# Designs tried in a protein design run: peptides against a protein of PDB entry 5JXT. Part 67

Target 1, 319 residues: chain A of PDB entry 5JXT
Amino acid sequence: SLLPKKEINVYIGMSEMQVKWYQKILEKDIDAVNGAGGKRESKTRLLNIVMQLRKCCNHPYLFEGAEPGPPYTTDEHLIYNAGKMVVLDKLLKRIQKQGSRVLIFSQMSRLLDILEDYCVFRGYKYCRIDGSTAHEDRIAAIDEYNKPGSDKFIFLLTTRAGGLGINLTTADIVILYDSDWNPQADLQAMDRAHRIGQTKQVVVYRFVTDNAIEEKVLERAAQKLRLDQLVIQQGRAQVAAKAAANKDELLSMIQHGAEKVFQTKGAFGTMAEKGSQLDDDDIDAILQAGETRTKELNARYEKLGIDDLQKFTSESAYE

## One batch from the design tools (peptide; made by RFdiffusion4, then SolubleMPNN)

Design b2_p14_8_s3 (from b2_p14_8, 8 letters changed)
Fold by OpenDDE base, seed 3:
Structure b2_p14_8_s3 (fold): chain B 319 residues (1-319), chain A 14 residues (1-14)
Amino acid sequence: as target 1 above (319 residues)
Amino acid sequence: ALPGGFEERLKARA
């Protein structure tokens, strides 16, 4: 029988560079961030801020002129300038040592470009598929990855392109480098490894930047998933979960952790203490803390009814 | 270190 997948949210502090860029994004649109625009603030402006903050949470080099240079090099700076890369770098070493194979999903094809540079720099053999990959090349990449005795350790995928009905049961680890607003997209992605033909325990690591907009993206996705489940169970298929965040929801998401980001000098959490020098014990501590917070998050939404789940809980950005 | 950065590779792909 297929074992249930283990899902763990991995909460990761921002690097010093991410904090600086996150501050810069908020400061650029400070009137919108403070809600001073009121009814006149466009939903489009807030969506743009959300997208920039999500880019920052993924990697600062997603911004023009963020990469250090000239001279431009691929080196350790590609890793230590992004909290998610620091954790990924340590986690991949462990995964490889265990004889596991890994799918890495992102919403951002440009992040996959960074991950390719990282794979080349670390000497990891990989396959890639995104939304621009030709159908024939997609089949070839899948076949190369799934080949018996394949030396391809990593498969890099955009969440949507990876969701398209493929079988990747030759991988047992799934890393969601970022989250989709639609939890079903992430489920469809992880179900490429968690499918008939899988012989191992599938483990899903969902990377979440701590004290940032990504926590609220995750909460909203968890809320939506629970709502979708309850709607199916109750036969109330007509309750269309409002797919798009309203303006006040977007504002609350932007504001989440913003004050602490402005007060922070340097990096966050374990990134401030150890930076790129995380050891195996630090990774275990991050994973254990993540498992606890994952259980707490799930337990929060399991107690809510349909009517409660239709309301975005604006926890104050200051709690 | 490998020569060339992420931004340089982006410019070369364009």
Scores: peptide ipSAE 0.439, ipTM 0.920, DockQ to the pose 0.595
Fold by OpenDDE base, seed 5:
Structure b2_p14_8_s3 (fold): chain B 319 residues (1-319), chain A 14 residues (1-14)
Amino acid sequence: as target 1 above (319 residues)
Amino acid sequence: ALPGGFEERLKARA
């Protein structure tokens, strides 16, 4: 029988460079962030801020002029300038040593471009699929990854392109480098490895930037997933309307952790204490803390009814 | 270190 997948949220602090760019994004639109724009502030402006903050949580080199140079080089700076890359770099070494193979999903094709540079720099053999990959090239990449004795360790995928019906059961580890606004897209990505033909325990690591917008993206995704489950169980198909975040929800998400980000000089959490010098014990501590917070998050939403889950109130998850 | 930055490679792909 297929073993149940293990899902762990991995909460990661921002690097110093991410904090500086996160501050710069908030400062550029400070009136928006403070809600001072009132009725004049467009939902489109807030959605743009959300998109920039999510880019920052992924990697600061997604912004023009963020890369250090000249001279421009690919080196350790590609890793230490992003908290997720620091954790990824340590986690991939462990995964490889265990004889596992890994799928890495992102919403951002430009992040996959960074991950390609990383793979080349570390000497990791990889395959790639995104939304621009031709059908024939997609088949070829899947076959190259899945072939017996494949030397391809990593598969880089956009969540949407990777969600489309493919079998990747030759991988047992899934990393969600970022989250989709639709939790079903992430589930569909996990189900590429967690499917008939899998012989190993599938482990899913969901990267979440701590004290940032991504915590609220995760909470909203968890709330929506629970709502979708309850709607299916109760036969109330009409209630599952994919309500796009309203203006006030987007503002609340942008404001989450903003004050602490403005007060912070340097990196956050374990990134401030250890930076790129994370050891195996630090990774174990991050994973254990992530397992605990994942259980707590799930337990909050499991107690909520449909009516509570329809209200985007972070407060209703504490009642 | 590998020669060339991310932004340079990005421009070469465009």
Scores: peptide ipSAE 0.490, ipTM 0.934, DockQ to the pose 0.563
Fold by OpenDDE base, seed 4:
Formats: C-alpha cells, sequence, structure tokens
Structure b2_p14_8_s3 (fold): chain B 319 residues (1-319), chain A 14 residues (1-14)
C-alpha cells in the first residue's frame, strides 16, 4: 500500500549576502514598503517587490552583479551565499547515503540553472525539465531518470512543468526549493513521487526562508489549501475564486520580517551561528524544528472555519 | 573550483 507522504517545512535563515540583497530590494522601494504610496501604489509594483524578495530567498546570484568575481568561478560560495543551498547541500549528502533519490522543484528556471552548476560542482548526476524543455527531451529525461539502475540521483524540475502527469516514483524524496502561490501546484509536484508504484515512504521537504516573505507565501498557501478542502467538503463552490492577493495583503507580506532584516548585521539564525559549517546534528535540529512548526501551522488552519479562512480574502472584495 | 561563474554560463545558454 502507498504510505502517507511526510511533509516537513524546513525553515532556513538567510545568508549574509541574502540579507544584504533583501535590504537593497526593500530600500529601493522603501516608500512602497512603508505603504506611503497609498492608493497610488500599483499592485504591479508590489508584485514586483514580492518577486524580487522571493528571488533573494532562493539565491542572490539571481541578481546581476551578485556573483563574486572576477575571476568568476563555481565554488563553495555558490552554496554559502544562500541559506537554502547550505541546507540542500547537507540534506542531499544524507539522502544519497540513505540510497534515496530526489526530485527538486522550483518556480524559477534560473534557480534550476544554479542547481545545475551545483550538481556539476558536487558531481551529482541529474536530469532537468522546465517549461522550455521540448516534449521529446522531457520524455528522454524521464526515461533516463526512471530506467532500472539509473545513475541519476537528482531530478531538477520547475513545479509547473514537473506537475504535468509524469511518474517519478523511482524517487522517494521531494524537495520544494520554493513554494507556488497555488498549493495545488506543489501537491501535483509531490504526486509525481507519491503515486501508485512508489515502494518507499515519500518525504517532502519544503524550504522556507525564515523571517522573510516566504513565510507569508507559505501561510497564504496553507490557508488557501484549507479553504479549498472545506469548500469541496461543504459543496460551496463559489468561495474558491479569489486567488489574487490584494494590495494590503501584498504590503503585509513585504513588511513581514523587513524590520528584522534591516536590523540584522550578517546572516540569520543557524546561518549566523554556523554559516556553511552545518553538521548532521544541526540538520536534525532544523528538521525537528521544522516538523514542530509544520504541525503548529497545520493545527492553526485546521481549527479555522470557512468564515475565518475568508477574512484574509474577503477584505479584498470591495475594491 | 570550476572555471566560469553562473552569470557567464547563463549568458552562454541565452
Amino acid sequence: as target 1 above (319 residues)
Amino acid sequence: ALPGGFEERLKARA
């Protein structure tokens, strides 16, 4: 029988470089961040800020001129300059030692480009699929990954491209490097490994940058997922439609952790304490803390009725 | 270390 998937949010501190770039993003649009633009602030501008902050949470090298050099090299700096890469690097070593195989999902094809560089640098054999991958190349990559005795350890996928009907049950670990605004896209990604034909316990690690925009992206996604479930259960089809964040929600998301980011000198959390020198005990502590916070997050939304879950969405009805 | 950065490889893919 297919075992239930285990889902763990992995809360990760920003590196020093991420903090610096996060500050720069906020400072560039400080009036918008402070809500000083009022009704004149465009929703598009706020969405752009959110997207830049999400890029920063993924990797600072997604910004031009962030990469150290010249000389330009692929080296340990690719890892230590992003909190998610530090955790990923340690987690992948553990996963490989366990004889597991891993799907890594992101919303950002350019992050997959970084992950390719990382795979080459670490000597990890991988496959890749994104939204630009030709149908034939997609089939070839899937077949190469799924073949008996495949030496491909990692599959790199964009969440939306990877969500399309494929079977990857030859992997038992799923890493969501970032989250989709639509929680169903992430579920569809998980269901590539968590499907009929899976023989192992599927474990899903969802990376979340702590004290940043991504916590609010996660909260909103969890709220939406619970609302969608309750709407389906209660037969109230009308409630599902208001998916787009309003200006005030976007501002609240942008402002989340911003003050702490401005006050921070250096890195956040475990990244400040140990940097790239995480050991196995640090990873276990991060995973355990993540499991606790995941249970707390789920328990928060499980207690909420449709009306409570709608309060966050309903104030957007009258503009 | 591998020669070439991410930005250089990104430009070569474009």
Scores: peptide ipSAE 0.498, ipTM 0.936, DockQ to the pose 0.560
Fold by OpenDDE base, seed 1:
Structure b2_p14_8_s3 (fold): chain B 319 residues (1-319), chain A 14 residues (1-14)
Amino acid sequence: as target 1 above (319 residues)
Amino acid sequence: ALPGGFEERLKARA
């Protein structure tokens, strides 16, 4: 019988470099961030800010001129300049020692380019698929990864490309490096490993930048998932959950944690205390805290009815 | 350290 998957949100602090870039993004559009644009503020401008903040949460090298140099090198700076990379680097060492194999999903093909550089730097053997991968190359990559006795440890996938019906049950660990706005896309990604033919307990780690926009992306996705489940269970017509955030919701998401980011001189949380020097106990503490916060998040939405979930704006969750 | 940065490899792929 297929075991239920274990899902854990892993809450990760920003590196010092991420804090500096996050501040720079907010400062560039400070009038929009402060709501000074009012009704005249473009929804497109707010969406652009959201996308830049999400890039920052993933890796600062997604911005031109962010990489340190000259000389330009691939070294430990690729890891310690992004909180998610610091946690990923420690977690992958543990996963490999356990004899597990891992799928890593992202929304951003450019982040997969960084993860390729990381895999080469660490000597991890990998496969890759994104939205531009030819059909034949996609089949070849899947077959190479799934081959009995395959030496490929990691599969790098964009969430949407990896969601397309493929079987990757030869992996038992799934890392969602970032989250889709549609929780169904992430579920479809998890179901590549959590499917008929899986022989191990599937564990899903969802990376979430703490005190940043990604917490609000996660909350909105969890709200939508619960609403979709309740609509199906009650046989009600799909009240089209307004698929697009309104301006006020986008502004609230941008403002989340912004004040604390502006006040911060250095990194956040465990990234300020340990940075790249995270040990196995620090990782266990992060995973335990993440498991607790995941249960709390789920319990919050399980108590809400359809009418509450439809009225629930990002502001009402903290009052 | 490996020679070349992420941005250099990105330019070579484009």
Scores: peptide ipSAE 0.487, ipTM 0.932, DockQ to the pose 0.559

Design b2_p14_8_s4 (from b2_p14_8, 5 letters changed)
Fold by OpenDDE base, seed 1:
Structure b2_p14_8_s4 (fold): chain B 319 residues (1-319), chain A 14 residues (1-14)
Amino acid sequence: as target 1 above (319 residues)
Amino acid sequence: SLPGGFEERRRARE
């Protein structure tokens, strides 16, 4: 029988470099961030800010001229300049030592390029599929990963490309490096490992940048997922979850944690205390805290009815 | 360390 999957949100602090770039993004559009644009502020401008903040949460090298140099090198700086990479680097060592194999999903093909550089730098053997991968190359990559005795440890996928009906039950660990706005896309990605033919318990790690826009992306996705479940259960097909955030919702998401980011001169949380020197106990603490916050998040939305789930509660932005 | 940065490899893929 297929064992239930375990899903945990892994809340990760920004590196010092991420904090500096996050501040720079907010400062560039400070009038929009403060809501000073009023009715004249375009939804497109707010969506662009959201996209830049999400890029920052993933890796600062997604910005032109962010990479340190000259000389330009691939070294430990690729890891310590992004909180998610620091946690990923420690987690992958543990996963490999346990004899597990891992799928890593992202919304951003350019982040997969960084993860390829990382895999080469650490000596991890990998496969890759994204939206530009030819059909034949996609089949070849899947077959190479799934073959008996495959030496491929990691499969790098864009969430949308990986969601397309493929079987990857030869992996038991799923890392969502970032979240889709549509929770169904992430579920479809998990279902590549969590399917008939899986012999292990699938564990899903969802990376979330703490005190940043990604917490609000996660909350919105959780709200939508619960609403979709209730609509299906109640047969109320007409309650289309408002697919797109309004301007006020986007503004609230951008403002979340912004004040604390502006006040911060270094890194956040465990990244400030330990940075690249995270040990196994620090990882266990992060995973345990994440498991607690995941249960709390789920419990919050399980108590809400359809009418409450249709309202974006702006009030939770100030707590 | 490996020679070349991420941006250099990005440009080579374009």
Scores: peptide ipSAE 0.523, ipTM 0.948, DockQ to the pose 0.547
Fold by OpenDDE base, seed 4:
Structure b2_p14_8_s4 (fold): chain B 319 residues (1-319), chain A 14 residues (1-14)
Amino acid sequence: as target 1 above (319 residues)
Amino acid sequence: SLPGGFEERRRARE
């Protein structure tokens, strides 16, 4: 029988470099961030800010001129300049020691490029699939990864490319490096490992940058997922989940944590305390805190009715 | 360390 998957949101502080870039993104569009554009603020501008903030949460090297150099090198700076990479680096060492194999999903093919550099730097053998991967190369990568006795530890996938019906049950760990706006895309990604033929407990780690836009992306995705479930259960097909965030929702998401980011000197949370010097106990603490917050998040949305879930107001979940 | 940065390799892939 297939064991239920364990899903844990892993809340990760920004590195100092991420904080600086996050501030810079907000400052560049401060009028839009403050809502000063009013009705004239374009949805496109807000979507661009959201995209830049999500890039920052993933890795600052996704910005031109962010990488330190010349000389340009691949070294520990690739890791310590992104909170998610610091956690990933420690988590992968643990996963490998356990004899597990891991799928890493991202929305961003350019982040997979960083993860390739990381894999090469750490000596991790990997496969890659994204939206540009030819069908034949995709089959070859899947077959190489799934091969009995495969030395490929990591599979790097874009969430959407990985969602396309493939079987990766030879992996038991799934890392969602970022979240899709559509929770179904992430579920489809998880279901590549959590499927008939899986013999291990599948564990899903969802990386979430703490005190940043990604928390609101996650909340929105969780609301949508619960709404979709309730609509199916109640047979109320007419509740079109508002597919796209409105301007006010986007603005609220951009503003989330912005004040604290502006006030912050250095890194956030555990990244401020230990940075790249995270040990196994720090990882356990992060995972435990994440498990608690995951349960709290789920419990918050499980109590909400359809009408409440249609409101993108974080406040209505606390009243 | 490996020679070359991410940005250099990115530009070589483009």
Scores: peptide ipSAE 0.530, ipTM 0.949, DockQ to the pose 0.556
Fold by OpenDDE base, seed 3:
Structure b2_p14_8_s4 (fold): chain B 319 residues (1-319), chain A 14 residues (1-14)
Amino acid sequence: as target 1 above (319 residues)
Amino acid sequence: SLPGGFEERRRARE
């Protein structure tokens, strides 16, 4: 029988470089961030801020002129300048030592480009699929990854391209490097490994930048998922979860953690304490804290009815 | 270290 998948949110602090870029993004549009635009503020402007903040949470090198140089090199700076890369680097070493194989999903093809550079730098053999991958090349990559005795450790996928009906049960670990606004897209990605033919316990690590926009993206995704489940259970097909956040919801998401980011000198959390020198105990602590917060997040939304789940609760930022 | 940065490789892909 297929074992239930284990899902763990991995809450990761920003690097010093991410904090600086996150501050810069907020400062550039400070009037919008403070809600000074009111009803006149365009939803498009707020969506652009959200997208820049999400890029920052993924990797600062997604911004032009962020990469240190000249000389331009691929080196340890690719890792230590992004909290997610620091955790990924340690986690992949553990995963490989366990004899596991891993799917890494992102919303951003440009982040997969960074992950390719990382794989080459660390000597990890990988396959890649994104939205630009030709159908034949997609089949070839899947077959190369799934073949008996494949030396490919990592599969890099965009969530949408990887979600399209493929079988990747030769992997047992799934890393969601970022989250989709639609929780169903992430579920479809997980279900590439968590499918008939899987013989191992599938573990899903969802990377979430702590005290940042991504925490609110995750909360909204969890809220939507619970709403979708309740609608199905109650046979109320008409309760379409609002697919898109309103302006006030977007503003609340942008404001989440912004004050703390402005007050922060250096990195956040474990990134401030240990930086790139995370050991196995530090990873275990991050995973344990993540497992606790994951249970708490799920329990919060399990208690809510349909009417509550249709409202964006801003108050979850202060409790 | 590998020669060339991410941004150089990004520009070469565009």
Scores: peptide ipSAE 0.521, ipTM 0.948, DockQ to the pose 0.558
Fold by OpenDDE base, seed 2:
Structure b2_p14_8_s4 (fold): chain B 319 residues (1-319), chain A 14 residues (1-14)
Amino acid sequence: as target 1 above (319 residues)
Amino acid sequence: SLPGGFEERRRARE
């Protein structure tokens, strides 16, 4: 029988480099961030800010001229300059020691390029699929990963390309390196490992940059998922229409954690305390805190009705 | 360390 999947949000502090780039992104559009543009601020401008902030949460090297050099090298700096990479690096060591195999999903093909460099640097054997992968190459990559005795430890996938009906039940760990605005896309990604043919407990780790826009992306995705469930249960198909964030919602998301980011010198949280030198106890603490916060998040939305879930609670942005 | 940075490899993929 298929065991229920375990999903854990992993809340991760920004590195010092991420904080600096996050500040720079906010400062570049400070008038928009402060809401000074009012009703005249374009939704497109806010969406662009959101996209840059999400890039920063993933890895600062997604920005031109961010990579340190010359000389340009692939080394430990690829890891310690991004909080998610620091946690990923430790988590993958644990996953490998357990004899597990892992799917890593991202929204960003350019993040997969960084993860390829990381895999090469660490000596991890991997497969890759994204939106540009030819159909034949996609089949070949899946077959290579799924073959009995495959030496491929990691499968790198874009969430949407990986969501397309494929079977990856030879993996038991799923890492969502970032989240889709549509929670159904992430569920479809998880269902590549969590389906008929799986013999292990599937564990999903969802990486979330703490005190940043990604928390609000996660909250919105959780709200939407609960709303979609209630609409299906109540047979009220008409409610599904408000899927796109409005300007005020986008602004609230951009503003979330911005003040603390501006006040921060150096890194955030465990990244400030330990940097790249996380031990196994630090990882256990992060995972335990994440499990607690995940339960609290789910419990918050399970109690809400359709009318409450349709109201964007702006109030939670100022606490 | 490996020679070459991410940005160089990114440009080679374009």
Scores: peptide ipSAE 0.525, ipTM 0.949, DockQ to the pose 0.535

## One batch from the design tools (peptide; made by RFdiffusion4, then SolubleMPNN)

Design b2_p15_1_s1 (from b2_p15_1, 10 letters changed)
Fold by OpenDDE base, seed 4:
Structure b2_p15_1_s1 (fold): chain B 319 residues (1-319), chain A 15 residues (1-15)
Amino acid sequence: as target 1 above (319 residues)
Amino acid sequence: MKPVVPKFILKREAE
């Protein structure tokens, strides 16, 4: 029988560079961040800020002029300048040592470019597919990854491209490097490994930048998922979860953790304490803390009814 | 009631 997947949110502090860039993003449009535009504020303006903050949470080199150079060479700076890369680097070493194989999903094809450079730098053999990958090249990449005795350790995928019904049961680890606004897209990504033919325990690591917009992306996704489940269970087809965040929701998401980010002169959490010097014990601590927070998050939404889940209440996180 | 987004004013640290 297929074992239930284990899902763990991995809460990761920003690097010093990410904090600096996160501050710059907020400062660039401080009036919008402060809600000074009020009812006149453009939803597009807020969505742009959200997108830049999500880029920052993924990797600062997604911004022009962020990468150190010339020369533009892949080095340890690719890792230590992004909290998610620091954790990924240590986690992949553990995963490889365990004889596991890993799918890495992102919303951002440009992040997959960074992950390719990282794979080359670390000597990890990989496959890649994204939204631009030709159909034939997708088949070839899947076949090469799934081949008996394949030396391909990593499969890099955009979440939406990986959702296309492919079988990747030759992997047992799934890393969601970022979260989709639609939790169903992430579930579809997990189901590439968590499917008939899987012989191992599938473990899903969902990376979440702590004290940043990604916590609110995760909360919104979890809320939507629970709402979708309750709607199915109760037969209430009319509860169309408002698929798109409103302006007030977007503003609340942008503002989450922003004050603390402005007050921070360095990195966050374990990134401030250890940075690139994370060891196996630090990873275990991060995973354990993540497992606890994951249980707490799930327990919060399990107690909520449909009416509560329809309200995007930032306040219900503080009560 | 629409949740009142708390009005906070982010201040730039004066460089």
Scores: peptide ipSAE 0.020, ipTM 0.506, DockQ to the pose 0.010
Fold by OpenDDE base, seed 1:
Structure b2_p15_1_s1 (fold): chain B 319 residues (1-319), chain A 15 residues (1-15)
Amino acid sequence: as target 1 above (319 residues)
Amino acid sequence: MKPVVPKFILKREAE
């Protein structure tokens, strides 16, 4: 029988460069971040801030003029300038050493470009599929990855491109480098490895930037997933989960951790303490803390009824 | 609904 997948949220601090860019994004539109626009504030303006903050949580080099250069060279700076890359680099070394193969999913094709540069820099053999990949090239990449004795360690995918019903059961590890607003898209992605033909325990690592907007994206996705489950169980088809965040919800998400980000001189958490010098014990501590916080997050939403799950229960940055 | 007041106001560092 197929073993149940294990899902662990991995909470990761920002690098110093990410903190500086996160501050710069908030400062660029400080009036919107402070809610000064009131009822007249554009939802589109808030969505743009959310998108820039999510880019920052992924990698600062997603911004023009962020990469050190000229000359533009791939080096250790590609790793230490993003907290997720520091953890990814250590985790991939462990995954390879245990004889596992890994799917890495992102919402952002431009992050896959950075991950390709990283794979080349570390000498990891990989396949790639995104939204722009031709149908024949997708088949070829899947077949190359799945072939017996394939030397391809990593498969890089956009979450939605990976959702296309493909079988990748030759991988047993899934990394969600970021999260979709729709938890069903992430489930569809991880179910590429968690299918009939899988012989190993599938483990899913979901990267979440700590003290940042991504915690609120995750909470909203968990709330929606629980609501969808209860609606199916209770036959209440009329409970349209409010699909899109309202302005106040978006503003609360933008403000989450923002004060602490502005007060911070340097990196966050383990990135401040050790930076790129994380050892195996630090990774174990991060994974153990993540497993605990994952159980707590799930337990919070399991106790809520439909009426409570329809309310946005953010710790409001408002009085 | 009473206008929800932000608990904090972020300041732009003066360039």
Scores: peptide ipSAE 0.023, ipTM 0.514, DockQ to the pose 0.010
Fold by OpenDDE base, seed 3:
Structure b2_p15_1_s1 (fold): chain B 319 residues (1-319), chain A 15 residues (1-15)
Amino acid sequence: as target 1 above (319 residues)
Amino acid sequence: MKPVVPKFILKREAE
């Protein structure tokens, strides 16, 4: 029988570089961040800010001129300049030691480029598929990953490319490096490993930058997923979930954690305390805290009715 | 240059 997948949100502090870039993104369009445009503000302008903040949460080298150089060489800076990379680097060592194999999903093909450089730097054998990968090359990559005795430890995928119904049950760990606005895309990604033919407990680690826009992306995705479930259960096909965030929702997401980001000198949380010197106990603490916060998040949305789930609550669960 | 403090932060300090 297929075991239920275990899903854990992994809440990760920003590096010092991420904090600096997050501040710069907010400052660059401070009038939009302040809601100074009111009802006349362009939704496209707010979406652009959201996309830049999400890039910052993933890796600061997604911005032109962010990478230190010349020389432009892959080094430890690729890891310590992004909180998610610091956690990923420690987690992958653990995953490898336990004899697991891992799928890493992102929305951003340019993040997969950074992850390729990382894999080469650490000596990890990998496969890659994105939206541009030819059909024949996709088949070849899947077959190379799934073959008996494959030396490929990591499969790098864009979440959308992973949605193509492929079987990757030779992996038991899934890392969602970022989240889709559509929770169904992430579920489809998980279902590449969590499928008939899986013999191991599938564990899904969802990386979430703490005190940043990604917490609100996650909350919105969880809300939408619960709404979709209730609509199916109640046969109410007419409850179109508000498919796209409105301007006020986007503004609230942009503003979330912004105060603390502006007040912060250096890194956040465990990244400020340990940086790249995370040990196995620090990882266990992050995973335990993440498991608790994941249960709390799910419990919040499980109690809500359809009418409540159609309202974007700007209220953090902590007010 | 003084960091540009977002106006929404200034409002919360005054409430």
Scores: peptide ipSAE 0.022, ipTM 0.472, DockQ to the pose 0.010
Fold by OpenDDE base, seed 2:
Structure b2_p15_1_s1 (fold): chain B 319 residues (1-319), chain A 15 residues (1-15)
Amino acid sequence: as target 1 above (319 residues)
Amino acid sequence: MKPVVPKFILKREAE
């Protein structure tokens, strides 16, 4: 029988470089971040801020002029300049040592480019599929990954490309490097490994930048998923959850953690204390804290009814 | 509608 998947949110502090870039993004549009535009503020402007903040949470090298160089060389700086890469680097060593194989999903094809450079730098054998990958090349990559005795450890995928009904049950670990606004897209990605033919316990690690926009993206996705489940269960097909965040919701998401980011001169959390020198105990602590917070998040939304879940409980920075 | 008082104003650090 297929074992239930274990899903753990992995809450990760920003590197010093990420904090600096996150501050710059907020400062560039400070009037929009402060809600000074009111009714005149463009929803497109807020969506652009959200996109830049999400890029920062993934990797600062997604910005022009962020990568150290010339010369541009792949080195340890690719890892220590992004909190998610520091945790990924330690976690992948553990995953490989246990004889597991891993799917890594992102919303951003340019983040997959960074992950390819990382795989080459660490000597990890990988496959890649994104939205631009030709149909024949997708088949070839899937077959190469799934073949008996495949030496491919990692499969890099965009979440949407992974949603296309492919079978990757030869992997037992799923890393969501970032989250989709639509929780169903992430579920569809997980279901590439968690499907008939899987013989192992599937574990899903969802990376979430702590004290940043991604916590609110995750909360909104969890709220929407619970609402969708309740609507199906209660036969209330008319409760079309407004799939898109409104301006006030976007503003609240942008403001989340922004004050603490502005006050921070270094890295966040374990990244401030140890930087890239995480040990196995630090990883275990991060995973245990993540498992606790994941249970708390789920328990929060399990208690809410449809009417409560329709209201985005923004702790609005506005009274 | 009560005027929404912004609780949160990020001060731009003056460079």
Scores: peptide ipSAE 0.026, ipTM 0.507, DockQ to the pose 0.009

